Peptides against a protein of PDB entry 3B8E. Designs and how they scored, part 231

Target 1, 230 residues: chain A of PDB entry 3B8E
Amino acid sequence: PFLIFIIANIPLPLGTVTILCIDLGTDMVPAISLAYEQAESDIMKRQPRNPKTDKLVNEQLISMAYGQIGMIQALGGFFTYFVILAENGFLPIHLLGLRVNWDDRWINDVEDSYGQQWTYEQRKIVEFTCHTPFFVTIVVVQWADLVICKTRRNSVFQQGMKNKILIFGLFEETALAAFLSYCPGMGVALRMYPLKPTWWFCAFPYSLLIFVYDEVRKLIIRRRPGGWVE

## One batch from the design tools (peptide; made by RFdiffusion4, then SolubleMPNN)

Design b2_p29_7_s1 (from b2_p29_7, 19 letters changed)
Fold by OpenDDE base, seed 1:
Structure b2_p29_7_s1 (fold): chain B 230 residues (1-230), chain A 29 residues (1-29)
Amino acid sequence: as target 1 above (230 residues)
Amino acid sequence: DEKKKIVEEVLLKLAKERLERALKLAKEL
């Protein structure tokens, strides 16, 4: 997210505090919970042929999967960001290169895509209004990510939700998201302004996409054991 | 069991990296 912010010179979609909340509050506990997930029975029955090479391959595959998941999460966050700004009069194309003027406190006549002028204070409110939904979007997408990461081959419907730590992680991140989104004072303390409940649904298509993608992937793995998708 | 251990090690490594990044960001605040 930060790289896109720099490259595109758009208004800051995700604040440092929000990033911390993601890394510490929503990502860490779930990641730890996955480490304690019950091993997929099918994976466990397959003895490693070469412990060194198979370890390296598995590490690479997991790293790649997490990298891809992170990219999809970021895309979901940016989607929510662009939707919110568009609803406030800033179309995505207009945001390109706008950061310099956006962040200048002395410029109080920044125009949106429709010629409406925005004061610095108004712009910052809209910016901070984007931070919360971006965070929430990451959390909602993370639900799918956590669920799908439980297994490599088995469907979520087959594996079930047996890991109590994972369930706790899902609850914790959701509770944190709700707290940060709706608790009074978060706008001042964390620059996370309250979120309309409808914005929670902006992430759902991405969560569904990830879920469907993973289920299809797993289906392919089940049908073609030892394929490149494994 | 070995595959479980590998997954656990990778996930722990990723968690550690995330924590380190978060701590770095926290110091910059």
Scores: peptide ipSAE 0.013, ipTM 0.211, DockQ to the pose 0.029
Fold by OpenDDE base, seed 2:
Structure b2_p29_7_s1 (fold): chain B 230 residues (1-230), chain A 29 residues (1-29)
Amino acid sequence: as target 1 above (230 residues)
Amino acid sequence: DEKKKIVEEVLLKLAKERLERALKLAKEL
């Protein structure tokens, strides 16, 4: 997320504090839960053909899976970011290159896509308004990501929600998201302004899309084992 | 069992790396 911020020169979509909250608060328990479940569901069913190559392949597969999940989460967050800014008058195209003027406290007449001028304080409010929903969106997307990553081949409906640690992780990250979003003082302490409850639903279509896509992918893999989709 | 151990080790390593990065960022704040 930070790299995209620098490359695109857009206003900061995700603050350093929110990054820390994701890395320390939301990702650890789900990752641990996924470790236990992946071992039981997919890896344990395959006989090791070559221990040396299989170890390297497994490490690469796990790293790729985590990388893909992270990218999907980031995309969801950025989607929410662009939606919020667009709702406040800043279209995505207008945000490109705007960072320099956005972060300049001496410029109080930054125009949005509709010609409305924004003071520095107003811009920072809308920026910080994006931090919380970006974080929440990541959490909501993680619900789907964790569920789909439970198995490589089996449908979630076939495998079921048997991992209690996974379920606990989902509740823990959701509780943390709710706490950070609605606890008094978080806006001042963490620059995470309160989130309207409606914004929790912004990620749901995206999570559903990921879920459906993964189920379709798994269905294709089951029908065509050894295909490029695997 | 070996595969389970490998997965756990990789995940623990990734978690540790994330934690270290987070702690480093926290110190820089």
Scores: peptide ipSAE 0.014, ipTM 0.230, DockQ to the pose 0.029
Fold by OpenDDE base, seed 3:
Structure b2_p29_7_s1 (fold): chain B 230 residues (1-230), chain A 29 residues (1-29)
Amino acid sequence: as target 1 above (230 residues)
Amino acid sequence: DEKKKIVEEVLLKLAKERLERALKLAKEL
């Protein structure tokens, strides 16, 4: 998100503080919880692997998987961002290069796509209105990510939800998201204005997409061991 | 068991890297 902000010179879609909350608050506990996940039921049926070569391959595969999931998260967040700005009169094309004027507190007549003038304060309100739903979108997509990362090959339905720490992590990140979205003072402290409850559902299609994609991937791996999908 | 350890090590490494990035961002605020 921050890279696109710099490259496209668009208004900031997700604040640095909010990114920090994601990395420290929503990602860390769940990620640690995955280390305590039970081994896949088929692991003990496999021959010992070479720890040097297979460790590197596994690290690369996991890194790539997390990278792909991160891209889907970013796409979901940006979709939400562009929808909110469009609803407030700023079409995506109009946002390109707008950052300089957007962030200038002395310019109080920035025009939207319809010729409406926006004061600095009004622009910052709409910007901060985007931060919360972007963040929530990331959290909702992370639900699917955490669930799919429990196993490499087995379906979640085969492995089950036995890791109590992972379950706790899902509730913790959700509670944190709710707290940051609705607690008084978060608009000032974190530049996150309250989110309409309906926006929580905007991320669900992306979570479902990730879940379906990963289950299909795992199904292919189970049916074709050693294939390119693995 | 060995595969489990590898996965655990990778996940811990990723968690650590995320934490370090978050701390870096916090210092830039």
Scores: peptide ipSAE 0.007, ipTM 0.178, DockQ to the pose 0.028
Fold by OpenDDE base, seed 4:
Structure b2_p29_7_s1 (fold): chain B 230 residues (1-230), chain A 29 residues (1-29)
Amino acid sequence: as target 1 above (230 residues)
Amino acid sequence: DEKKKIVEEVLLKLAKERLERALKLAKEL
């Protein structure tokens, strides 16, 4: 998200403080929960890896988890960002290159896609209105991400949800997201203005996409053992 | 301001690492 902010010169979609809240607040408990997850049944049945040829963590798994899934997650956030800005009069194409004028407090006549002029204060309200739902979108997408990270080859339907700590982590993450989104003063403290509850559902298609993607990937791995997808 | 800069640098580093991993996988396809 931050790279796209710089490259496309768009208004900041997600504040640095909100990113820190994700990394330090929402991701920690779920990540710790994975340490207590039961081993995947097919992993336990496999022959030991050759430590001279195989790394402890497969580079393909790392690239998929942090590359592909991370990109889908970012796309979900940006989707929410663009929808909110569009609803406030700023179409995606109009946002390209707008950052410089957007962040200038002395420019009070920035026009939206429909010719409406926006003061600096008005623009910052809209920007901070985007920070919260972007954050919430990340949390909702993480629900699927955390579930799929439990296994390498087995379907979630085969492995099941046995880790109570993971379940607790999902609820804790959601509760934190709700707190940061709706607690008074978060707009001033964290630049996270409250949002309508309906925006929680904006991320669901992307959460589902990650889930389907991973299940398809795992299905391919099961049908073609030793393939490049493994 | 210094703290903000440090955070931005860390975030940029993480984003680059994710991108590099994605690109590596794309080349293997």
Scores: peptide ipSAE 0.000, ipTM 0.186, DockQ to the pose 0.031

Design b2_p29_7_s2 (from b2_p29_7, 21 letters changed)
Fold by OpenDDE base, seed 4:
Structure b2_p29_7_s2 (fold): chain B 230 residues (1-230), chain A 29 residues (1-29)
Amino acid sequence: as target 1 above (230 residues)
Amino acid sequence: KEKEELVRKVLLEEAKRRLERALKLAEEL
């Protein structure tokens, strides 16, 4: 998120506090939960042909999987960010390069995509209004990602949700998201303004898409063992 | 078992890296 903020010169989509909450609150417990999760029985039953090279390959595959999940989460967050800004009159194309004028407190007539002028205070309100939904979107996407990561070949419906630590992680991150979104004073303290309940649902289509995509992938792997998708 | 241990190790190392990044961010605040 921060890299895109710098490269695209868009208004800040995610604050430092929200990043901290993601790293400590939402990502740490799930990562630990996955570490204690028994690898899927089919993954574990496969003896490595070469223990040294296959260990390295497995580490790389795990790292790549987490990298891909992180990218998907970021895309979900940015989607929500762009939707909110578009709802407030700022189309994605208009946001490119806008940061300089956006962050200038002396410019009180920044125009949106429709010619409406925004004061510095109004711009900061809408910016901070994006932080909470971005965070919540990540949490909602993480629900799907955690469920997906539980299985490699088997459907979630076949293996079930037996990892208590994973379930705890889901509740913890959701509780944190609710706390940050609705606790009085969070807008002032954390620059995370209260979230309309409707924004919790903004990520659901994206989470569903990821879930469906992964289930289809797993189905292909099951039907064609040894295929390129494996 | 060896694969489980490897996965566990990788995930713990990732968790550690995330924690370290978070601590650095907290110090900058």
Scores: peptide ipSAE 0.032, ipTM 0.459, DockQ to the pose 0.030
Fold by OpenDDE base, seed 2:
Structure b2_p29_7_s2 (fold): chain B 230 residues (1-230), chain A 29 residues (1-29)
Amino acid sequence: as target 1 above (230 residues)
Amino acid sequence: KEKEELVRKVLLEEAKRRLERALKLAEEL
């Protein structure tokens, strides 16, 4: 997320405090839960043919898989960010290069895509209105990602939700998201303004898409073991 | 077992990196 912010020079989509909440609150318990998940027996029964090369390949594959999941979460967050800004008059193309003027306290006439002028305070309210939905979108997408990561070949419907630590992690991150979104004073303390309940559903199409995509992927892997899709 | 240990190691290293980043951010606040 921060790299896109720097490269595109867009208004800050995710604040430092929000990043801290993701790293400590949202990601830690799920990551620990996945580390203690019993690996799917069929994947683990395959002995490496060459222990040196196959260990390196497995480390790279795991790192790429987690990197891809993080990228999908970021894309979901950015989608929500662009939707909120577009609803407030800032189309995505207009946000490119706008950061310098956006963050300048002395510029009170920044125009949106429709020619409406925005004061510094109004711009910061809109910016901070994006932080909470971005965070919540990550949590909602992460629900699907965590459920998907539990199984590599088997459908979630076949293996079920047996990991109590994973279930606890899902409740913990959801409770944290609700606390940060609706607790009085979070807007002042954390620059996370209250979220309209409707925005919780903005990420659901993405979560569903990822879930369907992964179930289809797993179905292909089951039908063609050892294919490039694995 | 070796693959499980490898997965656990990668996840723990990622968790450690995230924790270190979070601590750095907390010190800057």
Scores: peptide ipSAE 0.025, ipTM 0.503, DockQ to the pose 0.030
Fold by OpenDDE base, seed 5:
Structure b2_p29_7_s2 (fold): chain B 230 residues (1-230), chain A 29 residues (1-29)
Amino acid sequence: as target 1 above (230 residues)
Amino acid sequence: KEKEELVRKVLLEEAKRRLERALKLAEEL
């Protein structure tokens, strides 16, 4: 998110506080849960042929999988961001390069895509209105991520939801998202304005995409063990 | 077991990196 903010010069899609909530609130419990997750029975049954090379390959595969999921999460967040800004009169094309004027406190006549002028305060309200939905989008996408991370090769439907820590993580991140989105004073304290309940659904296509992607990946791995997708 | 330990190690290292980033961001607030 921050790289796109710099490259595209768009208004800030994700605030520092929101990033902290992701890293400490939503991602920590999943990361711990995954560290305690039992390895798949199929992984445990195969002795590594070369412990040094197989360790490096597995580290790369895990890193690539998390990198891909992270990209889909970012895409979901940006989708929600662009939809909210579009609903407020700022079309995606108009946001490109707008950051300089957007962040200038002395410019109170920034025009939207329809010629409506926005004061600095109005713009910041809209910007901060995007932070909470971006966070919630990440949480909703993480539901799928947490579910798929239980297994590397087996389908979620085969393995089931046995890890109580993962289940706890799902409830914890959802409860945190609800608290940050609807608790009075969060707009002032954390710059996270209340979220319309409908925005929780904006991330569902991306959660489904991650789920389908992972199931397809696992299916390919099962059909072609040792392939480049593994 | 070795693969499980490797996965655990990678995930713990990632958790550590996230925590370190969060701490840096907290210092900037």
Scores: peptide ipSAE 0.035, ipTM 0.450, DockQ to the pose 0.029
Fold by OpenDDE base, seed 1:
Structure b2_p29_7_s2 (fold): chain B 230 residues (1-230), chain A 29 residues (1-29)
Amino acid sequence: as target 1 above (230 residues)
Amino acid sequence: KEKEELVRKVLLEEAKRRLERALKLAEEL
């Protein structure tokens, strides 16, 4: 997320506190839960031909896969960020390079895509209004990602949800998201303003797309073992 | 079993890295 923020010079989509909440609240418990999940893939079941080279390749592949999950989550968060800002009059193209003026408290006439002027205070309210939905979007996408990560080849419908730690993680991150979104004082304490319930649904299409994509991928793997999509 | 252990190791290392980042961020608050 920060790389896009720096390169595109957009208003801050995700605050430090929100990142802290993601790292500790949403990602930690799921990551631990996945560490205890059994490997399903044929690659995981095969003995290494060369213990030195095959272990290194497998470590790299797992690390890349984990990194890809985080990137998918970030894409979901950015989607929600752009939707919120667009609904407030800031189209994605207008946000490019806007950060400098956005963060300047002495500029109180920053124009949106429709020529409406925004004070510094109004801009910061909108910015902080993005932090909570970004976090919530990560949680909603994480639901799908965690379920997907349990299986390499089998459908979620076939394997089910047996990992109690994973289920606990899903409830914990959802409860944390609800707490941060609706508890009084979070806007002041954590720079996370209250969230309209409708924003929970913003990530659902994205989460569903990931889920469908993975189920299709797994279906292909089951039909063609050892294919390029494995 | 060896590959499962490797997966666990990688995931635990990632969890550790995230925790370390979170601690640094917490110190900045």
Scores: peptide ipSAE 0.026, ipTM 0.515, DockQ to the pose 0.030

Design b2_p29_7_s3 (from b2_p29_7, 21 letters changed)
Fold by OpenDDE base, seed 5:
Structure b2_p29_7_s3 (fold): chain B 230 residues (1-230), chain A 29 residues (1-29)
Amino acid sequence: as target 1 above (230 residues)
Amino acid sequence: SEKVELVKRLLEERAKEALERALKIAEEL
C-alpha cells in the first residue's frame, strides 16, 4: 500500500494506526493459531526426502505463495479504497497525481471528477473514511488466508476447521474490526470513521479468489507431485 | 494521541521525501 501510494501519487489509502492495528491486533492471534495447527497428515507420513534441498525449495514456495496472497489482499484493499472515493466523487483516474494538492492545507478548491470543490478538511474526512474499510477489507481477506494456510496440500474441505485457536482468531479479528468500525469516538481517537455495512462485502470476491487460487494450487500439486507449482 | 500523531506526521514527511526523490529520479529519466 505505501509503495503504491508513493508510485501512483494518490491519497494515502491506509494510515499508520490501521497498519498497527493489523500487525498487533489482527495478525498476532492468527499467527499463533498457525503455529499450533496440526501438521498435515501427509507431511508427517512422507519419509523425509533429501532434507537440505527439500527444505530450501519448500521455503521458497511458501514465500512465493504468501507473496501472491499478499498481493491479492492489497488489491482488495485498493478496490475498496477506489470504490469509496468514487462514491465521494473522485474517480480512480482523477486520483493519479492528486496527492500533492490533496495534502496541501492551503489548497481548499481541489476539484473532484464532477467539478465539485473540496476543502482540505473535507478531503481529510474522505481520506480517513477510506482507512476503516481498507482495514476491514484486509481482515475479511485474512479470513481466507488463515483458512488456506491450515493446509499445504490437502483441500480445506478435507481437513475441516478443527483448530479452535484458528476459529477464535477469526472471531477476534472480526470483533476487533467491528469495534474499530462502529465504536463511538474511533473517528477522533484513531481517525477511523464509521463503515457502511455494505463495505464488508466488498472484500468477499477477493476472499473467494484466494480460496479458489489455493484450491487450484493444491489440486495441481496433488495431480503433479514434483511439478513447478510444488 | 499526540505521540501517534507525531509518528504519523514523521512517517508522512518521510513518505513525502521519498516521493519527491522518486519524482526527481523520474524527471531525470
Scores: peptide ipSAE 0.000, ipTM 0.188, DockQ to the pose 0.019
Fold by OpenDDE base, seed 2:
Structure b2_p29_7_s3 (fold): chain B 230 residues (1-230), chain A 29 residues (1-29)
Amino acid sequence: as target 1 above (230 residues)
Amino acid sequence: SEKVELVKRLLEERAKEALERALKIAEEL
């Protein structure tokens, strides 16, 4: 998220403190749950072939999986960010390069895509309004990512939701998201303004898309073992 | 056990990176 912010020179979609809450709070329990399940699934299915090549392949696969999950989460967050800003009059194209004027306290006439002028205070309210939905979107996408990562090759429907640690992680993330979104003072402390309940559903189509994509991917892998999709 | 250890190492590295980032941000605050 921060790299895209720098490269695109867009208004900050997610506060640094909120990023830390994601990195330290929401990702830790899910990552632990995935670690345990990967250990169980790999113990059950793979006869150790050549331990050197399998170790390197596993490190690359784990690194790629975490990298892909992180990219998907970021894309979901940015999607929600762009939707909120577009609803407030700032189209994505107009946001490119806008950061310099956006963050300038002395410029109180920043125009949106429709010619409406925004004061610095109004812009910061909109920016901080994006932080909570961005965070919640990441959490909702993480639900899908956790569920899909539970199985490398099997459908979620075949293996079921038997991992208690995964379920606990999902509840913990959801509880943290709810706490950060609705606890009084979080707007001041974390620049996370209260989230309308409707914004929780903004991520659901994206989570569903990821779920469908992963199930299709797994289906292709099952039908064509050793293909480039693996 | 090696895969568990690898995942543990990756988690520890990520936790360490996250902690280092957190500390850097805390120092800048």
Scores: peptide ipSAE 0.009, ipTM 0.309, DockQ to the pose 0.029
Fold by OpenDDE base, seed 4:
Structure b2_p29_7_s3 (fold): chain B 230 residues (1-230), chain A 29 residues (1-29)
Amino acid sequence: as target 1 above (230 residues)
Amino acid sequence: SEKVELVKRLLEERAKEALERALKIAEEL
């Protein structure tokens, strides 16, 4: 998010404090939960043909898959960000290069896509209104990520939801998201304004996309054992 | 416990839908 903020010169979609809440709050418990996940039986039963090369290849493939999932998460957050700004009169194309004027407190006549002028205070309200939905979108997309991370080859239905710690992690991150979204004072303390409940559902297509992506990936692995997708 | 079971069911339903879509894509490929 921060890299896109710099490259595209758009208003900041996610505050630094909110990023810290993701890294320390929503990611830590799930990561611990995954450490307690039982190793997939298929991984443990197949001896690598070459322990050095096959391990490195598998680690690279896993890292690539997680990198792709992370990109889908970011896209989900940005989608929500652009939708909210568009609903407030700022179309995505108009946001390009707008950051300098957006962040200048002395400019009170920044025009939206429809020629309406926005004061600095009004712009900051809209910006901070985007922070919470972006965060919540990441959390909702992480639900799918956590579920798919249980297995490399097996479907979610084959492995099941056996890890109670992972389920706890899902509730913890959701509770944190709800707390940050609806607790009084978060707008001042964390620059996270209250979220309309309907915006929680905006992330669901991206969660579904991650599930579809992972199941397709796993299906390819099952059909082509030893392929580069594994 | 009931809330955990509800979330589990919702996740399983979504996973089912995703699997069905993935299978359809794989049949077309």
Scores: peptide ipSAE 0.000, ipTM 0.174, DockQ to the pose 0.024
Fold by OpenDDE base, seed 1:
Structure b2_p29_7_s3 (fold): chain B 230 residues (1-230), chain A 29 residues (1-29)
Amino acid sequence: as target 1 above (230 residues)
Amino acid sequence: SEKVELVKRLLEERAKEALERALKIAEEL
């Protein structure tokens, strides 16, 4: 996310406090929940044929999976960001290169895509309005991530939601997201303004995409054992 | 299993990195 921000010179989609909330609130509890998750019984029971090569292959597979999921999460966050800014008059094309003028407190006549002028204070309110939905988008996408990480080969429908710790993690993340989104004073304290309920749904297509991607991947692995996708 | 331990280690490392980033951000605030 930060790389796209630098390359595109767009207004900052995530504040430092929001990043902290993601790292501490939404990454740690799921990570713990996954660590306590009984790895798929088939993964535990298979003795590695060659511990060194099988370890390297597993590390590469894990790294690729996390990298791909992280990219989908980032795409979901940016999608939500662009939707919110577009609803406020800033089309994605107009945001390119706008950061310099956006962050300048002395420029109070930054025009949106429709010719409306925005003061510095108004722009910062819109910027901070993006933080909460971006955070919530990450949480909603993480629901899908946590569910897909539960199984390596089996469909989510085959293994079911048996892990109580995982369910607790999902609940905790959701409760934190709701607290940060709707608790009075969070706009001043954390620069996280209240979320419109409709913006919760911006993440759902990406969550669905993750599910479809993972199910297709697992289907390919099941149909072609030993292929490059494994 | 070695795989679970590997995942656990990776998660622990990620949690440590997240905590370190959090501390750095907290120091900058």
Scores: peptide ipSAE 0.018, ipTM 0.390, DockQ to the pose 0.030

